# Peptides against a protein of PDB entry 6D0Y: the designs that were tried, part 10

Target 1, 225 residues: chain A of PDB entry 6D0Y
Amino acid sequence: ETEDHLESLICKVGEKSACSLESNLEGLAGVLEADLPNYKSKILRLLCTVARLLPEKLTIYTTLVGLLNARNYNFGGEFVEAMIRQLKESLKANNYNEAVYLVRFLSDLVNCHVIAAPSMVAMFENFVSVTQEEDVPQVRRDWYVYAFLSSLPWVGKELYEKKDAEMDRIFANTESYLKRRQKTHVPMLQVWTADKPHPQEEYLDCLWAQIQKLKKDRWQERHIL

## One batch from the design tools (peptide; aimed at target 1 D4 K12 V31)

Design b1_p11_4 (made by RFdiffusion4)
Pose (drawn by RFdiffusion4):
Structure b1_p11_4 (pose): chain A 225 residues (1-225), chain P 11 residues (1-11)
Amino acid sequence: as target 1 above (225 residues)
Amino acid sequence: SAVETLLENAH
């Protein structure tokens, strides 16, 4: 019964309400502490569900996990382990669109001080390391590069300031790979072949240009909540 | 107060 009270309470946080988003998260994180001794097992899989199925509300739930971790270290560990467990499950089942949501989530948890930045940089340079794998489809290399680049809008500022020597090695490996990719197939996927008024760009070249501009902008982006 | 509002919205 109270479990249902916990689920609908987690899913609806951040919706329209009289209270501010921050007031709602601080209040919700408080009640999840009180119910945690009895319902630790349930609260855990619910947060795992929203990290997998609600990527649009991503930053809301990483902050919530961040608050619970600052107050309860063992819960933060159990959750991160569950995320690593699910990331493996998703990649094994060929659910890559679902996996990028989990990688984005792990990344943003660095901003919440749940995951150390060096651990995240180590995982990313293993992602880009897939560009060196031989006898594998370009789409495989593309996805692991995508998972890295698409997470940077959230975690980009933090990972660079803390570790820029290894991040530049990653960017160098990334730029080298992007230049040697074949783009012969792009015309079949363009809605318009014309370059005017708007070019229809290959998705990785587009994301690369977007990330490099954000880099030149000192990693300041003014949209992500 | 915020928790009460959230509980009213939840049920």

Design b1_p11_4_s1 (made by RFdiffusion4, then SolubleMPNN; from b1_p11_4, 5 letters changed)
Fold by OpenDDE base, seed 5:
Structure b1_p11_4_s1 (fold): chain B 225 residues (1-225), chain A 11 residues (1-11)
Amino acid sequence: as target 1 above (225 residues)
Amino acid sequence: SAIEELSKMAH
């Protein structure tokens, strides 16, 4: 059936082909656009599913959505809305791993011109503002900071290019919070080399240091975070 | 926007 065919095309995009990835994505976007009148809901659901379940193809699917958004702006909006709903559901279900991944996915959608930079900045401003909440568990404050910082590898460059003053403010607030928060040292997965032993750091402090270095390097990744 | 709505819910 046509639906099965669409599923196959969406799931297999980015695999070995005689054509370039860019060409394949453009082709698929065209096919999906043509089928939207008949299969919009199915296509939307499929894209949401693969976006969530295939993190190794994050940039492939954000690019695909970007291409679709350029062809059909309304569909792009519906996709973003669906992903935001999923993020809310993940938070309600205390599925914080999925939630942080969704924030990262949304962040990369900024690069694909699906989400406006000011909107993402506003979201991050509100995330970091949670650090100012009183009478809440620190784990809540920490998670929103983590969600913000862990997404910057995907969108930091774009946000600083367009909203540098606002981003600086967010960074200042983040730094202030990290200095005053209670720190817990827990085992973490680290790439350890015998030649350069790293002292055990608190996970947010470690991430902050990595992001500061990334910022200093003009958001050009030299190392896998 | 949906993102703005989410941001409002965060605080």
Scores: peptide ipSAE 0.046, ipTM 0.781, DockQ to the pose 0.017
OpenDDE base, seeds 1, 2, 3, 4: peptide ipSAE 0.036, 0.042, 0.039, 0.044; ipTM 0.742, 0.770, 0.766, 0.756

Design b1_p11_4_s2 (made by RFdiffusion4, then SolubleMPNN; from b1_p11_4, 6 letters changed; failed a check: a repeat of another design)
Amino acid sequence: SAIEELSKQAF

Design b1_p11_4_s3 (made by RFdiffusion4, then SolubleMPNN; from b1_p11_4, 7 letters changed)
Fold by OpenDDE base, seed 4:
Structure b1_p11_4_s3 (fold): chain B 225 residues (1-225), chain A 11 residues (1-11)
Amino acid sequence: as target 1 above (225 residues)
Amino acid sequence: SAIDELSKMAS
């Protein structure tokens, strides 16, 4: 495959097709694997780019990377490293929306067996540990909690299946912080369906409540009413 | 791992 053709294939995967998405992804993974000897760097860059710029295709590209990782473990590792670098750069540039999305992307890579569950747990432990930092802006603490909580819809089930004790510790620390922090109430649309109406809450409190509900529902989301 | 490195930065 030519470089331009690879770009087209990668960018268009998941679009309307006569074949199943899984078959298309498997096919693409095979094509990409075969071309790694000649186009590894380009393929790596392309995948990183689409991962960042096409959030609507998050699960498509995490799955693709998962398939590639199964075929070529080294490439999978390089991809993760590249995404981590991008996350660091986003944080340095104060691009927190991109950063949180990247955390979600990495989280879903756990489901795709690209990132080990213990590694993700360790990352979240360190995220939540920021809440214990002294003499830092609350916005910093809040962001890491937000990044953690907002990623759980993508990885909470897997992490609790593998590291329930550690996750409970993280949750306890999170809850403790949320009780202590200064709050500013902002209207928020609930993402997850709740059995009972919730009172007006601050954005992190609202997210926390939704995640607690999700956890209670064994990480199975209900249809939004 | 890369994830471990990131986690260290956050700590």
Scores: peptide ipSAE 0.038, ipTM 0.770, DockQ to the pose 0.017
OpenDDE base, seeds 1, 2, 3, 5: peptide ipSAE 0.038, 0.036, 0.036, 0.037; ipTM 0.767, 0.761, 0.761, 0.763

Design b1_p11_4_s4 (made by RFdiffusion4, then SolubleMPNN; from b1_p11_4, 5 letters changed)
Fold by OpenDDE base, seed 5:
Structure b1_p11_4_s4 (fold): chain B 225 residues (1-225), chain A 11 residues (1-11)
Amino acid sequence: as target 1 above (225 residues)
Amino acid sequence: SAIEELSKQAH
């Protein structure tokens, strides 16, 4: 494949086809693997780009990376490293919307066997540990808790199956922080029914309640988060 | 399926 054709293939995967998505992903993984000797850097860059810019295809690209990682473990590692670097850069640039999406992407990579469960647990432990930092703005503490909680729909089941004790500790620390933090009343986008209006709730408390419900439901999503 | 046969080795 030519460089231009690789870009087209990567960008168009998951679109209308006569073949199944699984077949297309397997086929593309094979093509990309074969071209790694000549186009590794380009393929890596393309995958990082679509991972960041096409959130509607998150599961498609995490699956693709999973297939590639199975074929070439070293390449999978390089991809993870690139994504972590991008996360760090986003945080440094105060691009918190991109950063939280990258955390969700990394979380789904656990399901695709690209990132190990212990590695993701360690990341979340690091995030929640920020709540214990002294003399830092609460907005910093809140963001890391938000990033953790908002990623659990993608990875909570897997992490509790493999690292339940560690996850319980993280949850306990999170709960403790949420009880202690200063709460503010901010405008929120709410979906409500006319017959049962819900009182405005602080955004992290609301998210915590949603995640607690998800956990109680054995991580089977029964509501729109 | 190919999707089910992902690497057991993760980073």
Scores: peptide ipSAE 0.201, ipTM 0.770, DockQ to the pose 0.037
OpenDDE base, seeds 1, 2, 3, 4: peptide ipSAE 0.117, 0.104, 0.140, 0.198; ipTM 0.786, 0.782, 0.805, 0.806

Design b1_p11_5 (made by RFdiffusion4)
Pose (drawn by RFdiffusion4):
Structure b1_p11_5 (pose): chain A 225 residues (1-225), chain P 11 residues (1-11)
Amino acid sequence: as target 1 above (225 residues)
Amino acid sequence: SVEEYVESVFS
């Protein structure tokens, strides 16, 4: 019964309400502490559900996990382990669109001080390392590069300031791979073949240009909540 | 009852 009270309470946080988003998260994180001794097992799989199925509300739930971790270290560990467990499950089941949501979530948890930045950089340079794998489809290399680049809008500023020597090695490996990709197929996927008024760009070249501009902008982006 | 509890937490 109170479990249902916990589920609908987690799913609806951040919706329109009289209280501010921050006031709601601080209050919700407080009640999840009180119920945690009895319902640790349930609260855990609910947060795993929203990290998997609600990527639009991503930053809301990483902050919530961040608050519970600052107050309860063992819960933070159990959750991260569950995320690593699910990331493997998703990649094994060929659910890559679902996996990028989990990688994005793990990345943004660095901003919440739940995951150390070096651990995240180590995982990313293993992602880009897939560009070196031989006898594998380009789409495989593309996805692992995409998971890295698409997470940087959230975690980009933090990972670079803390570790820029290894991040530049990753960017160098990434730029080298992007230049040697074959784009012969792009015309079949363009809604317009014309370059005017708007070019229809290959998705990785587009994301690359977007990330490099954000880099030149000192990693300042003014949209992500 | 679920909506009442949710509204109480959010107030």

Design b1_p11_5_s1 (made by RFdiffusion4, then SolubleMPNN; from b1_p11_5, 3 letters changed)
Fold by OpenDDE base, seed 1:
Structure b1_p11_5_s1 (fold): chain B 225 residues (1-225), chain A 11 residues (1-11)
Amino acid sequence: as target 1 above (225 residues)
Amino acid sequence: SVEEFVQSVFA
């Protein structure tokens, strides 16, 4: 395939087709594998770009990378490295929306057998360890906790199946931090209606409660978080 | 750190 045609194929995968999505993804993975000797750098750049710019296709592209990784483990590794570099750049540029999305993307790559569960656990350990840093603003500590918790809907099940003891430790550290961090006076933010006042929760406390419920439900989602 | 994660992926 030509470079221009590859771009079109990668961008349009998952759209309406006479074939199944899985068939199209497997076919595209085969095409990309065959073209790696000639277009490795271009393909790598394209996949990184669409992963970032098309969040609605997150699972499509994680699956595609998973299929490609199964065919070429070296390229899969290079892709992960590129995404990690992009995460670092996003954090450096204070683009926290992109950064949290990239963490979520990497999390789903565990389900696609691209990233090993122990490696993802190690990343989350590193994130939660930021809560122990001294002389840093709380907003920094809060963000890394948020990035961890907000990614668990995509990978919590797999990580607890493989590394339950380590995950429990991370949870304990997270809970400890949430109890001791400074909070706004939530009661002052309550919505008072004619019938029952609805107490508001601080956003991280709310997310924590949602994740705890998800964990209790064995990571089977019933509601959109 | 993110660097430590990269190292863990290939450990």
Scores: peptide ipSAE 0.041, ipTM 0.764, DockQ to the pose 0.019
OpenDDE base, seeds 2, 3, 4, 5: peptide ipSAE 0.033, 0.039, 0.032, 0.038; ipTM 0.746, 0.769, 0.742, 0.766

Design b1_p11_5_s2 (made by RFdiffusion4, then SolubleMPNN; from b1_p11_5 with Y5F S8E)
Fold by OpenDDE base, seed 4:
Structure b1_p11_5_s2 (fold): chain B 225 residues (1-225), chain A 11 residues (1-11)
Amino acid sequence: as target 1 above (225 residues)
Amino acid sequence: SVEEFVEEVFS
């Protein structure tokens, strides 16, 4: 069936091929566009599924969606809406691993011109604003900061190019929170003893340092975070 | 949309 064929194409894109990835994505986008009149719902569901379940292909599918969005803006919008719904559901279900990945996926969609930079900035502003919520568990505050910071490798450059002032404000708020939050530092086991024991940085402090360096390097990534 | 998400979750 045609639907099964589409599923196969969508799932296998980016795998070994005699053609370039770019050519394959362009070709697939054309195929999917042509089939939207008959299989829009199916294609939408398939793309949402693979986007969520195949994180190793994040950039492949964001690029594909970008290509589709360029061909059919309505479909691109519907896809974003579906992913946003999934993000909301993940948060409600306390599925934070899925949620953070979805934020990264949405972040990369900014690079693919599917989501506007100001919209993503607004999302991150609201994420970091959670740090100001009263009577909430720190894990909630930490997660939203983590979701923000961990997404910046995918979108930080674009956001600073478009909304540098707003991003600096978000960074300032993030830094302020990180300084005042409770921290769980584990003493670092060292073969060589320094003058003073230096506790190992906890995960958010470590991530913050990495992102600060990335920012300093003008978002040119030189290593895998 | 992203805007709707922000409004729904954080308003």
Scores: peptide ipSAE 0.039, ipTM 0.773, DockQ to the pose 0.017
OpenDDE base, seeds 1, 2, 3, 5: peptide ipSAE 0.026, 0.024, 0.026, 0.030; ipTM 0.678, 0.671, 0.675, 0.740

Design b1_p11_5_s3 (made by RFdiffusion4, then SolubleMPNN; from b1_p11_5, 3 letters changed)
Fold by OpenDDE base, seed 3:
Structure b1_p11_5_s3 (fold): chain B 225 residues (1-225), chain A 11 residues (1-11)
Amino acid sequence: as target 1 above (225 residues)
Amino acid sequence: SVEEFVNAVFS
C-alpha cells in the first residue's frame, strides 16, 4: 500500500462497507502491520491524529490499536507512549477537554489489552492523589477527579475485576475529597415543580452518584452518562 | 513494555 492509500484507509475505517467492521479492522491491521517496516512513523502519527480528532470513532481506533498491538507489541507500546505524551502536552496547555478524552481513550485501551489494568489503576491513583496536594487551585483537584470518574464507564468493570481493593481505596479517597471540597452555591439553579424546589446537583456530585450507580449495577450501563 | 512505561509515568 502507498502512504496516501494508508491514510485513506485509516481515516475511513468504520464507514459504509460491504464487509463487517470487524473484518475491516482485521484486514486493516494486517495491512498496517505489513507496512510498518516502511511507514511506521507515518502510521503512528496517523493513528494518533485520528484518535484525537475523531472521538466518535474511539472504540474503532482502540480496537484497531488492540489488533495491531497483538501483531506488534512494540508498536502498541509506541502508540501508548505517543498518546501519553499528548496527554501531558494537553495538560500543560490547559486543554482539559482534550486531556480528559485522552484519558478515556487510554482507559478503553485497557479493554483492548493494550494497557494493563494495574497501570491504569496507578494512573488513577496518581490522579486522585492530586486532591491531597496543598496550595493548588481546587479546579486542578476537581479536574483530576473528573478525569478519573468520567473514564470509569470505559474501564471500571475491568479494574474492579482485577484490582478491587485498590479501586475501593481510590473511591474512598475520592468520596472524602468530594465531601470536603468547596461548592459554588447558586440559588438560581433550582428546579421548581409544583412548589417543590429542587437544587440542581453539582456536576461532580452528580457524576459521583452516576458512577456509584454504575458500580452498583456491576458496570453494566443502562443509560448513556 | 507498555505496562512498564505507564507505571513509570504514573506510579
Scores: peptide ipSAE 0.034, ipTM 0.745, DockQ to the pose 0.019
OpenDDE base, seeds 1, 2, 4, 5: peptide ipSAE 0.032, 0.020, 0.031, 0.034; ipTM 0.741, 0.641, 0.737, 0.743

Design b1_p11_5_s4 (made by RFdiffusion4, then SolubleMPNN; from b1_p11_5, 3 letters changed)
Fold by OpenDDE base, seed 4:
Structure b1_p11_5_s4 (fold): chain B 225 residues (1-225), chain A 11 residues (1-11)
Amino acid sequence: as target 1 above (225 residues)
Amino acid sequence: SVEEFVKKVFS
């Protein structure tokens, strides 16, 4: 395969095809594996790019990486390292939207057997530990909590199956922080209910409630968060 | 679901 052809294959995977997505992914993984000796760097860059820029194909590319990792463990490791570097760069650039997506991507890589569950737990422990840092903006603390919570729909089940005690500790720390942080609430007008008007939940409080319910439901998602 | 899809691919 030429570099241009590889780019096309990688970018277009998951699009309309006569074959199943599973078949296409397996086929592409085979092609990419065969071309690693000649195009490893290019393939790595391409996968990092699509992982970062095509969030609508998150599960497609995490699965692809998982398949590649199964074929070539070294490449899988290099990919994760590259994604971690990209995450760090995004944070340094204050690109929090990209950063949070990268965390979600990494989270789903746990399901694809690319990242070990304990490693992801350690990452989330590090994230939530930011809430305990002194002399840092709340926006920093809030973002790391958000990154953690917003990634759990992808990986919460797996992490609790493997590291329930550690996850409970992270949850406890998160809850503690959410109770003591500064909050902004907007009063809601109860137009169609007889209920007493109450302030709208702050975005992290709302997310926390959603994740708590998801956890209670054994991580079986009933609605789009 | 995401989980079901992933499991299917890696089964």
Scores: peptide ipSAE 0.104, ipTM 0.781, DockQ to the pose 0.039
OpenDDE base, seeds 1, 2, 3, 5: peptide ipSAE 0.095, 0.102, 0.093, 0.098; ipTM 0.777, 0.779, 0.777, 0.778

Design b1_p11_6 (made by RFdiffusion4)
Pose (drawn by RFdiffusion4):
Structure b1_p11_6 (pose): chain A 225 residues (1-225), chain P 11 residues (1-11)
Amino acid sequence: as target 1 above (225 residues)
Amino acid sequence: SHYETAYERVL
């Protein structure tokens, strides 16, 4: 019964309400502490569900996990382990669109001080390392590069300031790969072949240009909540 | 109903 009270309470946080978003998260994180001795097992799989199925509300739930971790270290560890467990499950089952949501989630947890930045940089340079794998489809290399680049809008500022020597090695490997990609197929996927008024760009070249501009902008982006 | 009863604790 109270489990249902916990589920609908987690899913609806951040919706329209009289209280501010921050007040709601601080209050919700408080009640999840009180119920945690009895319902640790259930609270864990619910947070795993929203990290997998609600990427639009991503930053809301990473902050919530962040608050619980600052107050309960063992819970933070159990959750991260569950995320690593699910990331493997998703990649094994060929659910890559679902996997990018989990990678994005792990990345943003760095901003919440749940995951150390060096651990995240080590995982990313293993992602880009897939560009060096031989006898594999370009789409495989493309996805692992995408998972890295699409996470940077959230975790980009943090990972660069803390470790820029290894991040530049990653960017160098990434730029080298992007230049040697074949784009012969793009015309079949363009809604318009004309370059005016708006070019229809290949998705990785577009994301690359977006990330490099953000880099020149000192990693300041004004939209992400 | 479950959400309204549970949300009271957040206040």

Design b1_p11_6_s1 (made by RFdiffusion4, then SolubleMPNN; from b1_p11_6, 5 letters changed)
Fold by OpenDDE base, seed 1:
Structure b1_p11_6_s1 (fold): chain B 225 residues (1-225), chain A 11 residues (1-11)
Amino acid sequence: as target 1 above (225 residues)
Amino acid sequence: SAYEEGWKRVL
């Protein structure tokens, strides 16, 4: 069936073939566009599924969605809406690993011209605003900060190019929270080296330092965070 | 934007 064929094409894109990845993505985008009138819902579900379950192909599928969005803007919007719904469902189900990955996926969609920079800034503003919520467990506040910071390698450059003032405000709020939050440190776990003590740093403080360095390096990533 | 409104619904 044509439906089974579409599933195969979508799932196998990016695998070794006689054609270049770019050619395969462009070709697949054309096939999917042509089949939208008949298989819109199925294609939407398939793309959401592979986006969620195949994190190793993140950039492949964000690129594919970008190409498809350029061909059919309405479908691109529906895809984003579906991904947002999935993010909400993941959070409700306490699937935080899936949730953070979805945030990263959405972040990379900014680079693919599917999501506008101001929209992503607004999302991160909302995330960091959780740090100001009263009567909320710190673990919840920490998670939203983590989701924000851990997504910046994928979108920080674009957001600072277009919304530097807004991003600086978010950073200031994040820094303020990190300074005032409760930190746990186990001195006995401190790593000692012969030449220099290796200071143990709390995971969010460590991530913050890495992101600050990345920002200083103009978002040129030299090593995987 | 529609996307911005979508984000507000995530929280």
Scores: peptide ipSAE 0.026, ipTM 0.709, DockQ to the pose 0.018
OpenDDE base, seeds 2, 3, 4, 5: peptide ipSAE 0.025, 0.023, 0.023, 0.023; ipTM 0.706, 0.685, 0.693, 0.689

Design b1_p11_6_s2 (made by RFdiffusion4, then SolubleMPNN; from b1_p11_6, 5 letters changed)
Fold by OpenDDE base, seed 2:
Structure b1_p11_6_s2 (fold): chain B 225 residues (1-225), chain A 11 residues (1-11)
Amino acid sequence: as target 1 above (225 residues)
Amino acid sequence: SSYEEGWKRVL
């Protein structure tokens, strides 16, 4: 394919087609692999862009990257590095919504055999370790916990299958933090009667409960969180 | 290891 067509191919993958998604992804991976010698930088940039800007196609693009990584491991590594750079940039720009999405994207790359489970565990260990740092604003601690917990639907199963002891430690540290952190919204939530079948709950506590349930269900999601 | 080093720099 020519450079001019690469953007179209990458952006439109997963859309309505006479072929299966799997077939289209394999085909596209083949096209991109063939074009890497001439258009590596362009392809890398395009993949990073669609990964960032098309969150509705998260699993499509993680799968595509997984296929590419299988074909060209070095390119897969470069892609991960680029995504990490983007994550850092998002954090520096205080774009926390983009940042958390990027963490989720990276998390799903574990399932696609692009990122090793131990590496992702190490990342989450680092995230949760922020809760133990002194002189760090709680909002920052909360965000890293949120980023960790909110990514587990995409990677929790794989991480517990391979690194259960390490994950249990992270969970214990997370639970400890959640118990001792200041819950600034509790007074507002108290307006809601506990007798209601679905009382309002602090957002991290709520997320924690959801993740605990998901873990209990062996990471088999029965409904979209 | 390279990935782990990358993660550490995210903080």
Scores: peptide ipSAE 0.028, ipTM 0.721, DockQ to the pose 0.018
OpenDDE base, seeds 1, 3, 4, 5: peptide ipSAE 0.027, 0.025, 0.026, 0.025; ipTM 0.693, 0.672, 0.690, 0.703; seeds 3, 4 fail the geometry check

Design b1_p11_6_s3 (made by RFdiffusion4, then SolubleMPNN; from b1_p11_6, 4 letters changed)
Fold by OpenDDE base, seed 2:
Structure b1_p11_6_s3 (fold): chain B 225 residues (1-225), chain A 11 residues (1-11)
Amino acid sequence: as target 1 above (225 residues)
Amino acid sequence: SSYEEGYKRVL
């Protein structure tokens, strides 16, 4: 495949097709694997780009990366490293929307067997540890808690199945922080499940409540119509 | 939920 054709294939995966998405993903993974010897750098860049810029296809691309990782573990590792670098760059650039999305993407890579559960737990431990840092703005603490909590719909089940004790510790630290932090009215969060209506509350408290419910429901959520 | 994605079962 030519570089331009690879770009087209990668960008268009998941769109309407005569074949199943599973078949298309498997096929594309095979094509990309075959082209890695000649186009590894290009493929890596393309995957990083679509992973970053096409949030509507998050699970499609995490799945694709999972398939590629299964075929070529080294490439999967390089991809993760690239994404981590991108996350760091986003944080340095104060692009917090991109950063949180990247955290979610990385979170879903755990489900795709690209990132090990312990590694993701370690990342979240690092995030929540920011709440214990001295002389840092609350907005910084809040963001890392938000990044953690808002990623759990993608990875909470897997992490609790494998690292329940560690996750409980993270949750305890998070809860402690949420109880003592200054609260403001931020109506930015919506319920993502078919839960009963709730009153407006502080956004992290709201998110915490939703995550607690999700955890209680064993990380099962109803489909959004 | 990502856990409910049918196409992820290919992994």
Scores: peptide ipSAE 0.026, ipTM 0.675, DockQ to the pose 0.039
OpenDDE base, seeds 1, 3, 4, 5: peptide ipSAE 0.020, 0.019, 0.025, 0.026; ipTM 0.637, 0.635, 0.710, 0.685

Design b1_p11_6_s4 (made by RFdiffusion4, then SolubleMPNN; from b1_p11_6, 5 letters changed)
Fold by OpenDDE base, seed 5:
Structure b1_p11_6_s4 (fold): chain B 225 residues (1-225), chain A 11 residues (1-11)
Amino acid sequence: as target 1 above (225 residues)
Amino acid sequence: SSYEKGWKRVL
């Protein structure tokens, strides 16, 4: 297949079709596998691009990568390496919106058997450890906590099933940090929501409460899924 | 979502 055709196939997967999504993904994985000898670099770049630019198709592309990883383990590894590199570049460029999305994408790759659960736990341990760094802005600490917590809807179930003790430690450290951090945004946000019966909660405290509820519900989302 | 259920059947 031509490079343009590959781009079209990758970009359009998950769109309206006469076949099931599973069939389409399996078919596309087969096509891409067959073309890896000739178009490996192009396919890698395309997958990285759609992974970054099409957040609405996150689970489609993580699944596709999972299928490709099952067919070609080395390619899956190269993809993860590329995504980690992109995450580092995003952080260096202070592109925190892209960075947090990449963390979520990587988190869902655990479910797709591309990233091992212990590796993701280690990443989150590293993130939460930033809260213990001295002489750094709180905004930095807050972002890493946000990146961790906001990724748990995708991977919390898997991580607690395999690494419950380590996850409990991360949660304890997170809770401790949230209790001692400055909550300077609350007064500002309350001014905008003064007429609401419930005052606007600080965004990390709110997220923490949501994640605690999700954990209590055994990581089952009841209304959004 | 259908997408989230998809990976469980495919992988």
Scores: peptide ipSAE 0.034, ipTM 0.741, DockQ to the pose 0.046
OpenDDE base, seeds 1, 2, 3, 4: peptide ipSAE 0.032, 0.032, 0.032, 0.030; ipTM 0.724, 0.698, 0.719, 0.714

